# Ledger of designs, part 186: peptides against a protein of PDB entry 4JHK

Target 1, 212 residues: chain A of PDB entry 4JHK
Amino acid sequence: EDYKIQSFDLETQKLLKTALKDPGSVDLEKVSSVIVDQSLKDQVFSREAGRICYTIVQAEAKQTNGSVFRRNLLNRLQQEFKAREETRKRSTQEWVCLVSFICNIFDYLKVNNMPMVALVHPVYDCLFRLAQSDALKNEEEVDCLVLQLHRIGDQLEKMNVQLMDELFNLLRDGFLLQEDLSSMGRLLLLEILEFRAGGWKLSDTAQKYYYS

## One batch from the design tools (peptide; made by RFdiffusion4, then SolubleMPNN)

Design b2_p30_3_s2 (from b2_p30_3, 16 letters changed)
Fold by OpenDDE base, seed 5:
Structure b2_p30_3_s2 (fold): chain B 212 residues (1-212), chain A 30 residues (1-30)
Amino acid sequence: as target 1 above (212 residues)
Amino acid sequence: YLEELLAKAASPPVPRPPYDISVAEEDFSF
């Protein structure tokens, strides 16, 4: 199929294309590194990166029954996750890219069509960080939080309802009590609160409110 | 912007290969 990798140089594009078709013929550590690096720069790519990673994982499993790529990918994710606070301090943009990427990996990397349990807590930790007061005042972080919850909230809740309840307690507190939320931020929090309350879908009433 | 964000969130997922043949791994912890 077609993968959106035109943002890479031609040499890297060739590397990725080869990894997608013949993962055993390339350095899968390098491939994983390239994907992570680009995902940390481009939040839009992080979505595509999930699909790319999924395809490479399947290709390697089919070709050699191996998991070298996934192991390298997860190891790199672990490193970035551990350094997430430093990343956030350095660059909000890189931080939200990291969160977006981890969430997309959670969304796409399945084992027997099941989510990777190992990613559940890291994803929640990222979302909890976005739900802190210092993050909720930043629209870029709120956008990321709300977007990910729309995309994977239902899946994530199925993995741990208690953590989701705790997360949304923070979001409700932010919506109701935090004074330095932007108008848009407050609106986004309200929407996501209603989104979950409606079973992770927009009700007719909410649809009218937000789109009329 | 809100409508755009919601539309983006509600957009169809990126296409996936039809078969999931990912192999299980040993316990991995972050």
Scores: peptide ipSAE 0.046, ipTM 0.719, DockQ to the pose 0.116; fails the geometry check
Fold by OpenDDE base, seed 2:
Structure b2_p30_3_s2 (fold): chain B 212 residues (1-212), chain A 30 residues (1-30)
Amino acid sequence: as target 1 above (212 residues)
Amino acid sequence: YLEELLAKAASPPVPRPPYDISVAEEDFSF
């Protein structure tokens, strides 16, 4: 297995590698903190972070039947989630990284091969925040919203279709009624509306339009 | 840019272990 952790210093890389194979020999709270910190700064890392987290969770479960890492990870996520509005005010980049990370944890951190139910509403809350008018006017937030819906929208809908309907009502209204959307933002909203309408798949017609 | 974003979104997920041995924590909530 290959994990993309080159952005960390050598000591941290060693820590992460050890956590992946022998989690009982390292400070798993520190490991979780390092992963969260980096994920809040680097959106690209978030997806890899999800895989790393899942692997550590499985390794610890197998080794000691423990869940220290997951507990610390989720506790930190909970803290960041609670402070999400402050994060958004401070840095749009950190905010979208937070959303991305939570979504990727939802995507990768399965329990009994099922999504963690505890993450469903937090994910929706983040996406609903991105769907508000003040967020839709920001291309970076729209990018994040659309990206996450492409990645986990189908899974998320399976967990709660009613919330997904409500979310897309906001997106439709934004697309149709909000005047200060950028051209790209409006295009992205249209695409995601069509994406869901097509069963979370791109139709051939949409493929031509958006990739021509 | 749109094409790039959608391509990124459409990338397959990183492979996961075939069997999940994680234990649920029923009382955890945000």
Scores: peptide ipSAE 0.042, ipTM 0.717, DockQ to the pose 0.129
Fold by OpenDDE base, seed 1:
Structure b2_p30_3_s2 (fold): chain B 212 residues (1-212), chain A 30 residues (1-30)
Amino acid sequence: as target 1 above (212 residues)
Amino acid sequence: YLEELLAKAASPPVPRPPYDISVAEEDFSF
């Protein structure tokens, strides 16, 4: 199977390819750190990273019944998550990459084809942070928020509908009350409000409105 | 811009094997 790992140097590509096929023969801590590092630099890579991580987890479980990779991956994510406010202050780009990566790990790393419970609150915490007034005024953060809700909102709601209601109350308040939203930001908030209201899908009416 | 963002969000998920052998750690938390 083909994976988009051309952005890595040849040595790292070899490491990743080996991890995908024979995880027991490589340093899985190193593999996890490489994937996290790249995901924190490239938001687009996060989706592919999720798939790669899933494959490695499956391969290791099958080969040795081990979970070294997942443990190291999640431990690194935990470290980044704990430092998220500092990351946000340093770089909005790195912050939205972090959120994107955590959301994509939530999307791809399943347990018995179900979301990992341990990731539910961290994901919501990230989304709630993006829903605060100081974040909603930043288009890059709004883009990230809306994108993740489109991707995993339905799954998150199934895990905790109360938190989703609270989150969308904040988004509604932002849409209605916040003065320093950009025009695009306001449009995106409206769209995502309608998206959830429509059962996490676009109705024909909404399609016509937003794409006319 | 909005259309592009929504297009990215609406992209189909990457295919995964139907059987997931992953097991969660009960004590893991952020």
Scores: peptide ipSAE 0.041, ipTM 0.706, DockQ to the pose 0.117; fails the geometry check
Fold by OpenDDE base, seed 3:
Structure b2_p30_3_s2 (fold): chain B 212 residues (1-212), chain A 30 residues (1-30)
Amino acid sequence: as target 1 above (212 residues)
Amino acid sequence: YLEELLAKAASPPVPRPPYDISVAEEDFSF
């Protein structure tokens, strides 16, 4: 399989490729750190990172029944999550990358083909933060929020419908009541409201409205 | 821009391995 890791230097690429094939022969703490660091810089990579992480987890489990990589990965994610407000203050870009990466890990790191329960609340916490008024006025944060809900909203709802209802109450209120939303932000909120209302699918009418 | 963003959001997921043998540690929490 091909993995999009050309953004790394050659030595790191070799490290990652080796981890994918023979995880026991590399420093898996270093591997996890490199993946997280790059995911915090590149939101597009974070999706690929989810796939990479899943592959390494499976490879290590298959080879040694170990979980060193996953433990290090989740520990690092926990650290970044705990510091999320500081990250947001420092850099909106890093913040949305963090959210994107956590969401992608939720999407890809399955346990017996099910989402990790431990990630449900952290993901919702991130999305709720993006749904606050101070975040909804920032187009970069709205983009991130809507993107993640399109990608994993249906899965998250299955894990906790009550939290999803509460989240969308905030989004509805933002759409209707918040005065400092951009026109694009308002359109995105409307779209995602309709997306969920349609069972996490776009209706024919909505398709015409948003894509014509 | 809206159309582009929505198209990006609707892009197909990255392919996943055909097997899943992952087991979470029950004591892990954020």
Scores: peptide ipSAE 0.040, ipTM 0.707, DockQ to the pose 0.117

Design b2_p30_3_s3 (from b2_p30_3, 14 letters changed)
Fold by OpenDDE base, seed 1:
Structure b2_p30_3_s3 (fold): chain B 212 residues (1-212), chain A 30 residues (1-30)
Amino acid sequence: as target 1 above (212 residues)
Amino acid sequence: YLEELLAAAAAPPVPRPPYDISVAEEDFSF
């Protein structure tokens, strides 16, 4: 398979390609750090990163029945998660990249085709942070919130519907009560409220309203 | 803009093997 890794230098590309095919022959801690570093810079890459991580995990499992890569990946992710508030203060862009990456790891790293339970609360914590009033006024954070809910909201709800209800209570309150939402932010919140109400899919009514 | 965002969100899932052989780490938590 081809992976979107052309943004890395040739040596790093070789490292990643080797990890994908023969993970036992490379430093998997280094591989994990490279993937995390790039995912924290490029939100678009985080989607590909999830797929890459999944492939490496599967390759290592088949080759040695090991989980060195996943452990290193999750350990680094945990470190970044713990520092999330400082990251947000430093750079909104880095913060939304972090959220995007965590959500994409949730989306792609499965255990027996099921989401990793250990990631459920961290993902919700990130989304709840994006749903706070100080975040909802920032379009970049609203974009991230709505994008992740479109991507993994249905899966996340299946893991904990009570937390999803609480999250959407905050989004409803933001939509109805918050005065400093941008026009686009308000539109996005309305859309995602309707998206969930429609069973996490776009209804014909919504199609007409937003795209006609 | 909204259409682009929703289009990106609606991208089909990456194909995976029918059974994921990954195993959970014992008591891993954040």
Scores: peptide ipSAE 0.032, ipTM 0.687, DockQ to the pose 0.117
Fold by OpenDDE base, seed 2:
Structure b2_p30_3_s3 (fold): chain B 212 residues (1-212), chain A 30 residues (1-30)
Amino acid sequence: as target 1 above (212 residues)
Amino acid sequence: YLEELLAAAAAPPVPRPPYDISVAEEDFSF
């Protein structure tokens, strides 16, 4: 399988490939740090990193019944989450990469094939931050918000429908009442409102309306 | 742009192993 690690240098690619196949032979703390660092810089990698992480977690569990990688990964993720407002102030790009990464980890890192409950509120916190008025006026943040909701909204709603309702109340208010939304931002909000209303799916008619 | 966004969002999920042997860490919390 292609793990989309072409953005790393060859040495790091080798490290990651080894972690995927023989995690006991590498420094898994270093591996986790490399993955998080790259996820904060590269949106393409950030949104796909969950698969790599999941594979390493399973490989380590099978090889040694260990969880060193996951522990280090989640600890680093927690650190980045705690600093999310500082990250947002420093770089919108890094902020949306962080959100994308957290959502991707939520999507891929399962416990007994179920989402990690510990990630539910942090994910919602990130999405709620993106749904605030100061964020909705930024197209990059709206793009991130809508993309994550397309990818994990249905799963996230299953974990807490009340928070999802509250989130979408903010999105409806933004769509209807916020004057400084861009035309694209407004269109994206409308689309995601319809997406959820349609059971986290787009009808063929809606798809044609928005994307044809 | 919208088509690209939809395409990215609608990409099929990467297959996962049928059984996840991961166990929650008791000391992990955000």
Scores: peptide ipSAE 0.104, ipTM 0.748, DockQ to the pose 0.117
Fold by OpenDDE base, seed 4:
Structure b2_p30_3_s3 (fold): chain B 212 residues (1-212), chain A 30 residues (1-30)
Amino acid sequence: as target 1 above (212 residues)
Amino acid sequence: YLEELLAAAAAPPVPRPPYDISVAEEDFSF
């Protein structure tokens, strides 16, 4: 397995590689902080961070039956989540990286082969924020929203269908009523509406329409 | 652009380890 950690300096890369194989030999609090920090700065890494985190969690569990990394990771994630509005104001890029990261954590960090229930509402909160009118007018945020729903929408719906219904009510309203959506943004919203309506997959007709 | 984005979004997830040994923890409140 190859992990996309090229954006780190060599010393940090070594730290991460060691954490992946021998987590007991490194400061797992530092590792968690480094991963969160970089996930906010690097979109490529943010997308891979979930897989990396899961691997470290598994490695620590196997090696010491511990969960130090996960606890520190989630604590830091909670801090960033609480500050999400300030992050959004400061940098749209960091904000969408944060959303991408938390969604990837949800996707990869399982507990007894199940999604972490504690992450369900935080993930939905992020997606609901992206579904607000002030966010839908920003194509970068729409891209993020649609991307995450493609990746984890089916899993999220299984965890709470009512919240998913509410979210998609907002998306439908945005598609129908919002006047300052870009053409691409409107097309993306339409696609994701169709995607869910089709059971989180594209029908043959929709496939032909959107993948032309 | 749309096709590329959707293709990336619809890409299958990276395979996970065959057995998840993650331990349940106390409830987290964000």
Scores: peptide ipSAE 0.097, ipTM 0.752, DockQ to the pose 0.119
Fold by OpenDDE base, seed 3:
Parts: structure tokens; C-alpha cells; sequence
Structure b2_p30_3_s3 (fold): chain B 212 residues (1-212), chain A 30 residues (1-30)
């Protein structure tokens, strides 16, 4: 597989490539830290980071039956999650990168082909935070919320439909009642409401409207 | 802008290996 890691310096690229092929020969704590750090800077990279992490986890399991990388990764993720409100205060950009990264880890890091139960509530907590009125008025946060729901909403619902119902009640209320949404934000909320209502698919009429 | 964002959101995930050998840590929780 080819991994998009050209944004790193050459030394770090070599480190990551080695981790992907021979994880036992590198400092996996450092590798996890590098991936998390970059994911907190670049939301686009966060999706690739999920794939990279999955590959390293599988490689280490196959090579040594170890889980050092995953343990370090999840511990770092937990630390960032606990500090999420401070991160949001410091930088909206860093906050949405954090949410994106958590969601992509949920998407890619499976246990016996199943989502990690331990990540379900943290992911919902992040999405619920994005669904609060003070966040919905920020278009960058709405973009993040809608993007994640498109990517992993169906999986999350299967893990806990009650929380998903509660989340979408907030989104519906935001769409209908909140006065300081941007025009694009309101349109995005409408789209995601229709997306879920259609079984996490776009209807023909909706697709024509949003993609014409 | 909206069309591009929605298209990116709707894009399928990168294919994964068909068999996952990962095992959960029993004591791990957030």
C-alpha cells in the first residue's frame, strides 16, 4: 500500500515507513506521537492517519503479537480528549482536527472487525459538543460535524441508536430555531438531516439539489 | 463549495484488509 506521508520531513517519513513494515525496530511511542501531532494540525491527514494506524497495529500484532503502538496511540488520544475544551478555547482549527482524528480512529481501528466500544461515547461526546448552539454558529465546526456524520454516522448509530436520536434532535432544533447560523451552516444541517432520514444515503431528489 | 464538501463527505473509505487480527485490551476505557 502507498501512504500519503509526504508532508513529513524525510527522517520522519523513514520512521513511519519502517513502522509500517517492521514495527518492532522503531520506537512505537514516538511513532504514535508523531501521527497524533500531525493529525492535530491537518484535518485532511487525519483520515490517512487512521489507515496508517490500522496498518501499524496489524503489522505489530502479526510480527510480535504486541500492542505497544495501539496502547500508546489510545493513551495519547485519551489525553487530548480530556483536554478538548481547552483545545477548543485555544483554536477552533485544532479542535476540529481533534474531532476528525478521533472519528477516523473509530472508523479504522477495529477489534476483530468490530468498532472499539471504548471510543463510542468519546465520539458522541465530541459530536454533541459540536451540536451545541455556541458551536453551530461557527461554520468550521458545522463543517466538521457534518463531515464526520457522513463518514461514520451509520456505524455510530449501530453502536447506540438512542444517542444518535438525541444528537439529531439537537441538530433539528438548531436548524429550525437557532437564529445565528450561517446560510451554509443551515444548509449543511438540512442535508445531514435528510441524509440520515434516507438511511444514511442521499435520495435522488436530494442528490439533484445538492450536487447540481 | 457545498457540492465539493458533500462529495468529499460521501466518498467511500479507503479499503481495509478483509481480516482484522486486533484484540482489545481488557482494561482500556476512556
Amino acid sequence: as target 1 above (212 residues)
Amino acid sequence: YLEELLAAAAAPPVPRPPYDISVAEEDFSF
Scores: peptide ipSAE 0.108, ipTM 0.744, DockQ to the pose 0.120

Design b2_p30_3_s4 (from b2_p30_3, 15 letters changed)
Fold by OpenDDE base, seed 1:
Structure b2_p30_3_s4 (fold): chain B 212 residues (1-212), chain A 30 residues (1-30)
Amino acid sequence: as target 1 above (212 residues)
Amino acid sequence: YLEKLLEAAASPPVPRPPYDVSVAPEDFSF
């Protein structure tokens, strides 16, 4: 199976492949660190890393009934989350990669087929940060915000509808009141507002409007 | 551009079992 690891060097690819098949034979802290590092640099990988992590978690559970990988992964993710403002100041690209990665982990690492409660507030915190006026003026951040809401918005709302309402109040205000939005940014905000209003589904009416 | 965004967002997740193989620590928080 292809886990989209071609961006790593050959040695690291071997490490990851071994982790996927025989997690007990590798340093799972190192594996988690490698995955996080790459997720912060590569947007494509950051959106797909959850699947890799999920597989490693399963493999370790089956092999040793352990959770070393997940623990290290979440600990590193926590560190990056805590430093998110500094990351944003340093690099918008790394910041949106971080958000994408956190959302992707939220999407794939489940507990009894339910989202990890511990990730709910961190995800919302990231999305709320993207919904601030200083972020909405940046098209790259708007792209990230709208993409994540399309991917996991319905799940996230189920976890806390009140926070989702508050988030979308900010998005509505941005759409209506903020003057320095790009044309594309404004379009994306409108689309996501309608997307949620339609029950997190694309309506035929919206289809015709946005694709005409 | 919007089409690409929507296509990416519409990609279905990899199927998962009904139950996760392990339970996360209850006290874990960010």
Scores: peptide ipSAE 0.034, ipTM 0.679, DockQ to the pose 0.118
Fold by OpenDDE base, seed 5:
Structure b2_p30_3_s4 (fold): chain B 212 residues (1-212), chain A 30 residues (1-30)
Amino acid sequence: as target 1 above (212 residues)
Amino acid sequence: YLEKLLEAAASPPVPRPPYDVSVAPEDFSF
């Protein structure tokens, strides 16, 4: 399996590759920190990070029946989540990377092939924050929100449909009532509203409307 | 970006191993 880790220096790449194959031979706390740090800087890597994390978790479980990596990963993620408002104030880019990473971890770190329940509310909290008026006016935040809903919306809804309904009420209100949305932001909100309404799928008509 | 959204909507996530040995600790929460 190939993992997209070319953004790291060679030493770190070696560390990650070793963690993927022989997690017991490396400092898994360091590995987790490196992955989180990079995920906060690179949204593209954030997606890959989920897959990497899942692989390391499984490898460690098989090798030593341990969970050192996952524990450290989730602890660090928890710290970043708690500081999310400070992160948002400091850097919109880092904030959307954080959201992306949390959502990707939700997507990839399964427990007995099921989503980790502990991540459900944190994910919703992030998405609800992105759905507030002060965030919807920022195209980068809208982009992140819509992207995550495309990726994990179906799964997340299965975990709590009431919260999803509340979230989409905010999105509908934003689409209809908020005046300082960008044209692209408004388009993205409309698209995701129809995406969910269509059962988290795009109809042929919708595909033509939005993507032709 | 619209192409990325389309890809995200149309494609399943990256394939995962069929057997998942991961178990979450009962006491973990955010």
Scores: peptide ipSAE 0.034, ipTM 0.655, DockQ to the pose 0.119
Fold by OpenDDE base, seed 4:
Order: structure tokens, then C-alpha cells, then sequence
Structure b2_p30_3_s4 (fold): chain B 212 residues (1-212), chain A 30 residues (1-30)
């Protein structure tokens, strides 16, 4: 099984490969930090970061029945989450990578076969930030928002339907009322509104409208 | 573009894990 870690230097690649197979032999705090750092910088890696994290968590559980990696990962994520607004101001790219990564962790790391409850509000907070007017005018942020909602929206709604309703109220208002949306941004918002309305799937009518 | 986005979202290149991998319930909070 291949992992997209070619963006790392060779030494770090070796570290990650070792963590994937023998997590007890490496500094899992360092590994978690490296993964988070790279997820903020590399879109390709960020997309697969959840799978890598899952594999390490699974490997550690099997090897030592431990959860050191997960704890360190979440601690680092907490730090980045707290600084999310500063990250957004510094780099939109890093910001959307952070959102993508936290959503990916939400999607892949479960507790008692459920999403980690601790991540529900942080994920919503990120999505709510992307749903603000100053973010909706940026296509990169809209792309991120819509992509995450397509991927994990149904799971998030099951965790807290009230927050999802509030979020989509913002998206509806953005679609209807915000004047400086790009054409693509507006189309994406419309699509995701229809997507949720259809039970997080496309109706036949919507499919024809968007994909014919 | 929308079709590609939907395909990427609906069929991610990274498969989702089938089982809980947590050793113990998390009490972590952000």
C-alpha cells in the first residue's frame, strides 16, 4: 500500500514508513507534528493524511495497545485550531489545508465506532468560518467548504443537526444575498444546498441540472 | 468541474476505515 509522502525528505519518509509499521520504535510526537506541518503545506498530502494517521493509530493499537500518536496528533491539531484565524490571514492555502485535514481526521478516526465527539465543534467552527461573507468571496475557501460538506456533511449532521441547520442558513443567505460571489462559487453553494436537501445525495433532477 | 468535485468527494482516493481503531474512549476537548 502506497502513501503519498514523496514531498518529505528521505529521512522523514523513512520516519513515516517506520511509524506506519513499527510505531513503537519512533518518536510519535515528532511524527504527529511532522504530519500536521506537512498537511498545512501540501494539498496532496493533506488529502491522504487521514489514512496515514489511521494506519499509525491502528498499528500502535495492535503493537502496544497504546494511543500516544492519537493524543499527540490531537494536541497538535488543537494548537493549530486555536491559531486558525492567524493561519487564514497568513495563507489561505494553509488555512484550507488545515480545514481539510481536520475534516479528514474526523472522517477517519473513530471512537466507539463514532466520530470523535471532541472534533464535532471544531469541525463546525471551521466550516462556519468558511461560510462567513469574507470567506465565501474566495473561491479557494468555497471549494474547501463544499468539498468537506460533500465528504462528511452527513456524518456531521448526525452529530449535531442544529449546527448543520445554522450552517446551511448561512450558506443559503450567502447564495441569495452576497453580491461578490463568483459565478462558480454561487454554483457550488447552490449545488451543496441541493445536495443536503436531497439527503446528502443528488436527485435525478439535480443530477441533470448540474452534470448534463 | 462540479462533476469532478462530486466524484472526488463521493469516491475519495483514500478508503475509509471500516472499524473503530481507538484503544479507549477519548476525553480530549479542543
Amino acid sequence: as target 1 above (212 residues)
Amino acid sequence: YLEKLLEAAASPPVPRPPYDVSVAPEDFSF
Scores: peptide ipSAE 0.034, ipTM 0.665, DockQ to the pose 0.130
Fold by OpenDDE base, seed 3:
Structure b2_p30_3_s4 (fold): chain B 212 residues (1-212), chain A 30 residues (1-30)
Amino acid sequence: as target 1 above (212 residues)
Amino acid sequence: YLEKLLEAAASPPVPRPPYDVSVAPEDFSF
């Protein structure tokens, strides 16, 4: 399979390619660190990273029945999650990359074909943080919030509808009451409110309104 | 911009093999 890893140097590309097909022959802790580091710099890569992680997990399980990569990945992710407020203060870009990566791991790594229970609250915590007033005024954070809800909102709701209701109460309040939203931010919030209200789908009328 | 966002958000996940090995420890928490 083709993986979008052109942003890495050639040696790292070789490392990743080897991890994908022969995980037992490489340092999987190093591999996990490389993936997380790049995911924190490139939000577009974060989605690819989820797929890469899934493939490595599967390859290691098939080859050695091991879970070294997943353990290291989740441990590193936990560390980044714990430091999320410091990350946000340092760099909005790194913060939204972190959220994107956590959401993509939630999307790609399953337990018995279900989302990892351990990731449900961390994902919600990130989305709730993006739904606070100080974040909603930042278009980059609103973009991230809305993007993740489009990607995994339906799955996340199935895990805890009460938290999703609470989250969307904040979004509705932000849309209606917050004065320092950008025009685009306000439009994005309206769109996602209607998206969920429509069962995580857009009606033909709404789709025409927002995307034509 | 919204159209591009929709396109990005609506991108389907890459097809996955049915084999699932992603079991987290029972006491794992963030």
Scores: peptide ipSAE 0.034, ipTM 0.663, DockQ to the pose 0.116

